# Peptides against a protein of PDB entry 4XPM: the designs that were tried, part 22

Target 1, 160 residues: chain A of PDB entry 4XPM
Amino acid sequence: VMLHSKNVKGFLENTLKPYDLHSVDFKTSSLQSSMIITATNGGILSYATSNNDVPKNSINEINSVNNLKMMSLLIKDKWSEDENDTEEQHSNSCYPVEIDSFKTKIYTYEMEDLHTCVAQIPNSDLLLLFIAEGSFPYGLLVIKIERAMRELTDLFGYKL
Target 2, 67 residues: chain B of PDB entry 4XPM
Amino acid sequence: DIKGTIAFDTHGNVIESTGVGSQRIEDIGDLSKVTLDAEGFAQVQGDSLLVHLYKRNDITLAVYTSA

## One batch from the design tools (peptide; made by RFdiffusion4, then SolubleMPNN)

Design b2_p28_4_s1 (from b2_p28_4, 16 letters changed)
Fold by OpenDDE base, seed 4:
Structure b2_p28_4_s1 (fold): chain B 160 residues (1-160), chain C 67 residues (1-67), chain A 28 residues (1-28)
Amino acid sequence: as target 1 above (160 residues)
Amino acid sequence: as target 2 above (67 residues)
Amino acid sequence: SAAAAAAAARAALAKLHDDILKEILEQS
């Protein structure tokens, strides 16, 4: 199935859902944000946020979007640095993974009081980025983003 | 009589935590170094709690009990 | 027996491990 722009938005919205386990008494908050950004400049191609109670075209909406732009740029910069640093790629903050014979890496980054993780969509110029509260465990965040990337096969190999 | 749990990956990062496990995240450093038997099990006696370990699929589950 | 009880405890621990993973993956 072909992924169109509106389909990508819907996909990202679905990734916001929290975990609520019954095997053990454990639950998380929803993700704050889910984004697809460019690996080159950190530009946002698509995004979803858990808080949708902000009036459109309002100052609050602009501030919220600007905050996302800032975070995406900062994370892209950190990701770019780590991709050129072999030591960082062997730290506990880097998870080499393979999806359908494509190799990529998942990085975890603490951004202020937030927990984030980012991964290059295989063989593409795109990054998938999750932003969660500090209570969201990193190990679980890594599992979440890996599973999400497996659903984005249409974007594998996408070049700007 | 489970008092809590911690599940963590090979990087030492938490996947889930409950009960007393949520207050003992710092135990992961020591728990990750425990030698497991051929079936993937181990037990570690702590201060007042017994920790039961099981690892499979690169995920370790620690279960805290009183005995 | 004590051996049987120990085996049952191990089985329960392994099952809990797998249940957690299964549930996480279902919700991912």
Scores: peptide ipSAE 0.730, ipTM 0.952, DockQ to the pose 0.955
Fold by OpenDDE base, seed 1:
Structure b2_p28_4_s1 (fold): chain B 160 residues (1-160), chain C 67 residues (1-67), chain A 28 residues (1-28)
Amino acid sequence: as target 1 above (160 residues)
Amino acid sequence: as target 2 above (67 residues)
Amino acid sequence: SAAAAAAAARAALAKLHDDILKEILEQS
């Protein structure tokens, strides 16, 4: 099975969905954005946003995309730094995880009032990035991105 | 009866919170240090609320009750 | 009995824990 570009976009769109629990009265907002970016340059390969009310090819859309590019670059830089910092890898902002014998790490980063988490797709040159509102709990965000990565096995080991 | 809940992971990060629990996220620091029994349970007396703890699969649930 | 009530309370707590996690995973 190979994940096509259109399938990747659809996958990311599906990750935007919020939580709405019934066992307890708890619900979240949708993710603001979901992206797959390169670990090398932070370039966006695919993305989805919850705010789709911006006209296509408008200046506002371009600006919003540019904002995503900026955020992705910043987060990639933080990730790169942390990957070379053993102390950061042992902080509460880093979650070592193993998926089908593949090891990776999930990092949580606060971007102004936003809650973000990023993880390297196992053994790949790609990062999965979630951006949420500040009301979205980090612990839940980590669970969300881990489960999402488990669905991206086609990208495991992908090298640019 | 339940007045609120907090679920948190081993890093002390919130998974969910409800009721009075949403206003007591700062309790996680102390709750994470509580020694659980062999079955993963504990109780901690708060200011006016009793906190019931249960940990399983590296996730701790705190339930706030009046008694 | 008090012991039975305590056991029931524990069971309810454990169930709530698992229910929460189950829902989260289902919606992830």
Scores: peptide ipSAE 0.730, ipTM 0.952, DockQ to the pose 0.957
Fold by OpenDDE base, seed 3:
Structure b2_p28_4_s1 (fold): chain B 160 residues (1-160), chain C 67 residues (1-67), chain A 28 residues (1-28)
Amino acid sequence: as target 1 above (160 residues)
Amino acid sequence: as target 2 above (67 residues)
Amino acid sequence: SAAAAAAAARAALAKLHDDILKEILEQS
């Protein structure tokens, strides 16, 4: 099954869902946003946000989208720096992972009071980016993004 | 009875926390250094709580109990 | 016996560990 633009949007919307465990009394908030961006310029190809009650074409929508664009660019820049820094790749904020024999890395970044994680979709020019509240644990966020990437095999090797 | 839990990964990052565990995230530094037995278990006596450790699949679960 | 009780406690701890991970993966 090929992922089309609307399918990708729906996929990202599904990643917003929170955890609600019953084996232990633990639950999270929904992700604030989930995005696929370009590794080259940080451009947003697709995104989903937990706050969709903003009227279309309103100034509030414009500001919120601009904020996502800004965060995307900042995180892309930090990711680019770390990909060229051996020391940063060996820090506790970097998780080397292998998915279907493809190697990639998951990075966790603190953005003010937000918890974020970003990972290059294997062998592609694309990044998957999750933004969550500060209460969302990093270890769980890493598991979440790894599992999400395993479902994006259609984008593996995607080049701009 | 369980007073709380902390699950954490090999990087020392939290996966989940409940009860008193949510207030003892700083314990991860010490708990990650505890030597586990051949089956992946250990126990550590804290201030007033006993911590039961079990690690498998690179995930450590700490369970806090009174005894 | 005390040994049997200890073994049961360990089994319960291991089960809780696996249950947590199972739920996380199911909801991921």
Scores: peptide ipSAE 0.730, ipTM 0.952, DockQ to the pose 0.944
Fold by OpenDDE base, seed 5:
Structure b2_p28_4_s1 (fold): chain B 160 residues (1-160), chain C 67 residues (1-67), chain A 28 residues (1-28)
Amino acid sequence: as target 1 above (160 residues)
Amino acid sequence: as target 2 above (67 residues)
Amino acid sequence: SAAAAAAAARAALAKLHDDILKEILEQS
């Protein structure tokens, strides 16, 4: 079973939602962006963004999309490097995880003033990528993306 | 009389922070090295605040109080 | 009484920990 494009887009839209805790007085902003990209080229297959104030087809929208493409490519490149670097895989920026007997890794990266995390969807050619403001804690971001990946079992093993 | 909190994971990354905890993220380095008792608790005296620690499910909660 | 107060404080700390985690997971 494969996820349809419409389903994937809706899923990514839902991941944008912020945290608002009441046990302690703590809340986050929404994610800036949520994307599924190719591990090979960093190409964006699907994305969602919280910035909806930009008119469609405007030059500002084009610039925003281009910025996402650039960030996607940069993060893909860093991810590729780290996948071939034993020391980076043992840093505090790498979280080995296991989902349904599939092993993958979650990486956290600072991108300019933004907090990002990326993870390979298990046994696939796809990466899940979250981009948040710098105020969004990395530990919480990791929990968020790990939980999100558990909902993408239809994409496990997906090859381009 | 909680003055703030920090929750952090086994990598030393913040999960949440409130109050004075938000201004003391640098404490995580030392707090992560504290030996917890058999039930997962500890207390550490800070500069002017007492830090109460509890760890379970690989998440450590630090609660800052005046005493 | 001192022991009872300490036990209550520990219970409250543990509960707060679990409440935070529960909320996070519910909102994830």
Scores: peptide ipSAE 0.730, ipTM 0.952, DockQ to the pose 0.960

Design b2_p28_4_s2 (from b2_p28_4, 15 letters changed)
Fold by OpenDDE base, seed 4:
Structure b2_p28_4_s2 (fold): chain B 160 residues (1-160), chain C 67 residues (1-67), chain A 28 residues (1-28)
Amino acid sequence: as target 1 above (160 residues)
Amino acid sequence: as target 2 above (67 residues)
Amino acid sequence: SAAAEQAKLKEELKKLHDEILKEIEEQS
């Protein structure tokens, strides 16, 4: 059964939560944004952001949404290039993973002062995208998106 | 007496860092090349700190101590 | 003894490693 749009939105909102490790004195900020975008055009199908303190239809809200659109397009383009580049797929910025016998890749991309990671939802036309502050370690970000991907089995194989 | 920690993955990317470990991320390059024993442990003498390594499940933990 | 101290240290490392992993899994 396909996930309802409202359920997807709620899922993405839950992914925003930070890590707060007590075994060591380490904690992260919340993700800035969590998105599901199309692999074809980078169009945003669903998103969540930690910046919720902006009035509805305000100039700040418009600017924030436009910024997400810009970043999603840029990351999609970079992802598309890397998917056709064997050398990039063997760099330390690419993590091949397998989830329930489905193969996919997680890429990390530095976007200005932000840390991002993106992964194709297995056998689908969709990408899951996390955007975090530069203080969020890439290794932990990769773990986060992998674990999140495991909860999106309803979207595996989804075609536009 | 732990002075800091670094946890990193097989790609050399940081998972977490604390204390002096946060200022020694560049050590990962060398630490990733250290030969571990059968149980996944090793010790490496640094400049003024001793680094204790343990790797399991593709995650390496480095603990910095004075001795 | 030195051997006993080393064994204790190794166990502490292992425990800390596992605790970190556990917390990450719980919070993911």
Scores: peptide ipSAE 0.733, ipTM 0.951, DockQ to the pose 0.956
Fold by OpenDDE base, seed 1:
Structure b2_p28_4_s2 (fold): chain B 160 residues (1-160), chain C 67 residues (1-67), chain A 28 residues (1-28)
Amino acid sequence: as target 1 above (160 residues)
Amino acid sequence: as target 2 above (67 residues)
Amino acid sequence: SAAAEQAKLKEELKKLHDEILKEIEEQS
């Protein structure tokens, strides 16, 4: 099934769901945000947020979107820097992964009190970005975004 | 009885933590250096707790017990 | 015996480890 705009939005909304482990007494909050952004400019192509209590077309919604835009840009910039920094690529904040023979990297970034994770969709001009509360552990966040990317094969190789 | 757990990856980042494990995230540094046996197990005497380690699929589980 | 208890503990660790992974995969 081809991923259309609506499908992408729905996909991102689904990624917001938390973990609730029963084998151990551990659960996470929902992701605050999930986005697909451009690797070139950090522009948001699609996004989902867990704070759905914000009225549509409200000032609060605008501010929320503006905040996402800012975070997206900042994370894109950091990602771009790291992609040109061999030292950062070998840090514990970088996870080289291979999905269906396609190589990519997952980066974790602390953004104020938030935990973020970003990864280039393989061979594409797109980044997948998760924003979570600080209580969301990075190791699990990495697993989450890796699994999510495996569902975005339609976007592999996407060029702007 | 299990007093807590920490699961962490090869980068030393937490996957999950519970109980006393949530307050001992700093242990990961030392736990990651522990030599495991052929089956992936180890046992480490901690402060007042015993830490049982099991690693498979690049994920290490640390279980804290009183004994 | 001590050996039996140790074996049981190891099995419990393995089981818990695998259960955690399973749940993570199911919820990812």
Scores: peptide ipSAE 0.734, ipTM 0.951, DockQ to the pose 0.952
Fold by OpenDDE base, seed 3:
Structure b2_p28_4_s2 (fold): chain B 160 residues (1-160), chain C 67 residues (1-67), chain A 28 residues (1-28)
Amino acid sequence: as target 1 above (160 residues)
Amino acid sequence: as target 2 above (67 residues)
Amino acid sequence: SAAAEQAKLKEELKKLHDEILKEIEEQS
């Protein structure tokens, strides 16, 4: 089964949902954005955002999309640097993980006041990127993206 | 009674925090170094509060109580 | 009874830990 653009968009929209724990008095905000971008150029293939209050084709929408493009490129560049840096791969900001015998890494990055995490979809030219508010704890964000990647097996090995 | 909680991973990053735990994130550095017993438990005095630790599946839960 | 109380506390701590994990898994 192949994931089509429509299926990917819907998947990303579902990842925006917050956590609301009942065992403890803890809940998060929704993710600000969820994206699949290219590891090669940082181009956005698909994205979802929780900010849907902006009118379509408005200048504010254009600015928000451009902002996402900028963030995705910056994060891709940082990711690329870290993938070639042994020291960064051993920092607390890097989580080596294995999904269905495929190895990948999850990185956490502070982007101004936002908490972000990014991971290469196993054996692919694609990155999954979550952007959250600063109140979203990194440990939970890492768990979220790891679990999300387990649902993207159709994209494992995807090459551009 | 529980005054707060912190759950954190092996990298020292927060998974969740509540109550007084939300104000004591800096404790993670020390709590992560505590030697746990064979069942994964420990207790540590943190100023006026007692911290109860339990670790399993690479997630440590710290529960803060007054005694 | 002190030992029993301590054992009860440990059990509650373990349960809370597992409940947190379960909820995270369900909502991920």
Scores: peptide ipSAE 0.734, ipTM 0.951, DockQ to the pose 0.956
Fold by OpenDDE base, seed 5:
Structure b2_p28_4_s2 (fold): chain B 160 residues (1-160), chain C 67 residues (1-67), chain A 28 residues (1-28)
Amino acid sequence: as target 1 above (160 residues)
Amino acid sequence: as target 2 above (67 residues)
Amino acid sequence: SAAAEQAKLKEELKKLHDEILKEIEEQS
């Protein structure tokens, strides 16, 4: 099964789903947004958002898309800095992980009042980015993105 | 009975929290330093509540009870 | 007995821990 643009969009939409744990009285909100962006310039290749109440071609839609573009660029810049900073890679905000013998890192970043996490798709020029409300705990967000990346093997090694 | 829970990872980040645990996230710093027994268990007295710890697969569960 | 109650408590902790992980995996 090969991932095409339509398949990627659907995949990202599925990642928006919240957690609802019944073993304990704990539930999260849906992710605010889920994106695949370029590691080089922070350009958005695909995205999904839980906010579906914005009319097409409206000023609100333009503002929301522009906001996503800004967030992706800022997070890409921070990620790039951290990838070249040994101290940041050893902080509690960095999770080294291995998927099918491929190594990558998951970073958590506070973006205003939002909780975000980003990870390079192994050996690729692409980043997977989750944006959640501040109530979404970082430990769970890291687990979520790690599990999601395991389903993106078709993008491993993707170069622009 | 259980008054609350906190589950956290090896980085001290929360995975889930409920009840009184949601108001005691700051306890993670101390709880992460507790020595566990061979089976991964420990108990810690915290003010009026007793904290029961269990760690496996790099995830620690803290359960708060009155006794 | 106290020993039996302690053993039961440990088992409940272990079970709850595993249930949380199971639900997370199912919903991921």
Scores: peptide ipSAE 0.733, ipTM 0.951, DockQ to the pose 0.954

Design b2_p28_4_s3 (from b2_p28_4, 13 letters changed)
Fold by OpenDDE base, seed 5:
Formats: structure tokens, sequence, C-alpha cells
Structure b2_p28_4_s3 (fold): chain B 160 residues (1-160), chain C 67 residues (1-67), chain A 28 residues (1-28)
């Protein structure tokens, strides 16, 4: 099944859901944002945010989108640097993973008070990006994005 | 009588934390170096709390108890 | 016995670990 734009948007919206464990008394907030961006320019292909109470075409919406554009560009730049840095790839902020025989890496980045993680969709020109509050632990965020990546097989090998 | 928990991955990053564990994230550095037995268990006596460790599937769970 | 209590604690710890993982994966 091909992932259309609407399907991608819905997928990203579903990734926003928080964790609420009962084995231990632990829960998280929802993700602040979930995005698919281009690895080349950091352009936003699709995105979802937890706060949808902003009127369409309002100045607040414009500011929100602009903020996402800025963050995506910054994270793309950092990711690009790390992909060309062997030492960074061996840091504790880099998780090499294999999905269906495809190898990729998950990076964690602190953006001011936010916790972010980004991963290249295997063999593609696209990155999956999660942005969460600082209370969202990185280890759990990594698990979340890895599991999400496994659901994006239709985008494996996608080239711009 | 669990006082708290910390679950962390092989990179030392937190997966979850509760109770006193949430205030002892710095313990991960030492806990990650503890030698586990053949079944993946260990115990470490801390200041006033006993830490029970179990690792499987690259996830270490630390449970803090008074005994 | 002390040994039995220790084994019980290990069992509970293992179950807690596995339950946490199960919940995380089910909610991912």
Amino acid sequence: as target 1 above (160 residues)
Amino acid sequence: as target 2 above (67 residues)
Amino acid sequence: SAAEEEEKKKKELKELHDNILKEILSQS
C-alpha cells in the first residue's frame, strides 16, 4: 500500500500519543511535534503537532510553522555533520539500528529545553523527526522512533 | 516495597523512572558497570537503599528497595 | 527460606521488567 500525503499525516498524528504505563507509575506527555523532513534541505514534507487549537492562517499558526521550519533545518544540519563524523557516530547519542535488513541511525539532540530524536528513513532522502518536552526520556524516545520507522516501509528507498 | 525504579538502555539513557529512581538518574553510570550473573541479576547496596538489577533485551531495570 | 525468598524476588523483578517492555511496545 502506497503512503499518500494524507496517510503520512495521519501516521504522524498517531505518533504523537503519549506513554502511560501501569506496570510502574510512569507516563509521558504527548510529543510536541512529529515530522518527515528532507535530508537535503531540511524541508518539511509532512508534520503533526499536539496543539491544534490555533486558527488556520492565523499569525500564531504562521509562527508555529516557522518555528518547526527552523528546528528542522537546525536538526538536519546537525544530522548532516554527524553523518560525516565517525566520532559522533560512536557517541552515546547515536543508535545504529537495522530494520528489515536496512541499516540506519537514530540520533538524539537536545534543542534548548526540548528532547529530539531524528533518524534517516532507510535508503531514503527523508528523515523522521520527533520533538518532545524535556521530561520525555531519551531512551524511550529512541524506542518510539525505532518502532515508528518500522511502519514506514513504503518510504524506504524514497529519493527526491 | 519498591521505593522507585529506573529503566535504562545500553547507552545509559533513561527509558522510565519512578519514585526515588527519578532523583537518582546519576546512579546509571555506576549501575551500568555492575557485573550481572548468568541470569542477568545483581544487587548493589547503596546508601540506605538496595538496588536490584535485571537486564534483558538490552534494557536494565533497577528497582530501589529498603531491603 | 532465604533462598526461596531471593528466588521470589528475582521472579518478580523479571516479571516487572518484561511487563514494562510489553507495555512500551504495545503503546509504540
Scores: peptide ipSAE 0.739, ipTM 0.951, DockQ to the pose 0.966
Fold by OpenDDE base, seed 4:
Structure b2_p28_4_s3 (fold): chain B 160 residues (1-160), chain C 67 residues (1-67), chain A 28 residues (1-28)
Amino acid sequence: as target 1 above (160 residues)
Amino acid sequence: as target 2 above (67 residues)
Amino acid sequence: SAAEEEEKKKKELKELHDNILKEILSQS
């Protein structure tokens, strides 16, 4: 099975779903946004958002897309800096992980009142980015993005 | 009876929290330093609550009870 | 006995931990 643009979009939409545990009375909100962006420029290749009540081509939709562009660029810049900073890679905000013998890192970033996490898709020029409300715990967000990356093997090694 | 829970990872970041645990996230710093037994268990007496700890798969669960 | 009660509590704690993890992974 090969991932096409529409398949990637659908995948990202599925990542928006919240957690709802019954072992303990704990639930989260949906992710606000889920994106695949370029590691080079922070450009958005694909995205999904839980705020779908905005009419197409409306000013509100344009503003929301522009906000995503801004967030992606800011996070890409922070990621780029951290990838060249040994101290940041050893902070509690960095999670080294291994998926199918490929090594990558998950970073958590506080952006205004939002909780975000970003990870380079193994051996690729792409980043997976989750944006959640401030109530979404970072530890759970890290688990979520790690599990998501395990389903993106078709993008491993993708170069622009 | 359980008054609340906190689950956290090896970086000290929250995975889930409920009840009184949601109001005691700052406890993670101290709880992460507690020495666990060979099976991964420990108990810590707090101000008014007993904290039961269990760690496996790099996830620590803290359960708050009255006793 | 007290020892049996403590063992029971440990068992319940372990089960709760594993159930939480199982739920998280199943919803990921």
Scores: peptide ipSAE 0.739, ipTM 0.950, DockQ to the pose 0.966
Fold by OpenDDE base, seed 3:
Structure b2_p28_4_s3 (fold): chain B 160 residues (1-160), chain C 67 residues (1-67), chain A 28 residues (1-28)
Amino acid sequence: as target 1 above (160 residues)
Amino acid sequence: as target 2 above (67 residues)
Amino acid sequence: SAAEEEEKKKKELKELHDNILKEILSQS
């Protein structure tokens, strides 16, 4: 399995899909956004969003993209702080995980009324970031991002 | 017969909730402390509902029933 | 019997748990 850079956006678009369970009557909304950003500067390398109702090249689109840039930067900053804070790493908002012998952490962050989840792609300078509505349970969001990250093995060890 | 469900992880965060379970998220704190038997089962009698617990793969499922 | 009914309930609970997990993972 090989994931080329041109396929990353399509991969992120697929992560937007909601859950719809039939074992129990439970379903979620789609993710609002799915992004790969730099751990150093919070710059967006690739992104997908479920809100495509904004006309292209409009001022509203520019504002929407700028909002994503702002959120990514804020989350990166919070992540950076927590990576240097032992207490935060032992909170219930931090999930240590191991993927293919690589250790990483998944963090959950409340951003206004949104539920967010971020994780460093193992041994890389990249972060995977999910943004969902407040109705999306954190426990499920964590499972979602872990499973998604397991499919990004080609990005493991990626350095800027 | 099932009135609702809550599935939650080892951090106490919700994975899914349905029915009356969606209105009883605060129960997770107490449910997470319940001692399970060797097979991973337990039952907790609440106010008017019985909670059936089963834990496997670090996921606890709580099923609310009238009895 | 009552014991048989309890075992049946446990089996159903276990199956429900595993089915939920299976669905989540299949949709992830």
Scores: peptide ipSAE 0.739, ipTM 0.950, DockQ to the pose 0.959
Fold by OpenDDE base, seed 1:
Structure b2_p28_4_s3 (fold): chain B 160 residues (1-160), chain C 67 residues (1-67), chain A 28 residues (1-28)
Amino acid sequence: as target 1 above (160 residues)
Amino acid sequence: as target 2 above (67 residues)
Amino acid sequence: SAAEEEEKKKKELKELHDNILKEILSQS
């Protein structure tokens, strides 16, 4: 059964949680944002943000949403470019992965002081996008998004 | 005693770093080229630290110690 | 012995590696 919008929102909210390791003294911040966007236009279908104590309908909320819209569009554009660039697909910023026999790619992008990671949900018109602080290491971010995608099987093959 | 750690993937990207490892991310370039033994281990002498390497599941762990 | 100490260190390193991975995956 296809995930409801509310279920997707809740899923994305759960992805915001940080890592706090005890094997070694290492912890991360929460993800700044987690989104599902369209691969076609970078439109946000669902999103979650950390520290979302901004009052509803406030100017700050509007500004934050607008910022997410801008970032999603920029990342979508970069992703689209890379999907048509053989060199970029073979760079250290691209992780080919296979989930349940579906092939996809995870890309890492630096956006100013932020670390981002984006991946096409297998065989779909959707992208999963994580935005984190610069202190969030890319290798860990890749692991995080791969594991997250494995939980989104209901969206595999989703076409707009 | 462990002075720090770096865990990194096959792309050379950091998974975690602690202690002195957090200040030596640039070591990954050289550490990734180190030949590991049959069990996946190696040791590399650093400036004043010894780096213990172990790789499994495409993740390399570097542990920095004084000796 | 030196060999025994080396084996001990290797075991600890391996365990640390595996624990880190396990912990990351459990929190993912």
Scores: peptide ipSAE 0.740, ipTM 0.951, DockQ to the pose 0.949

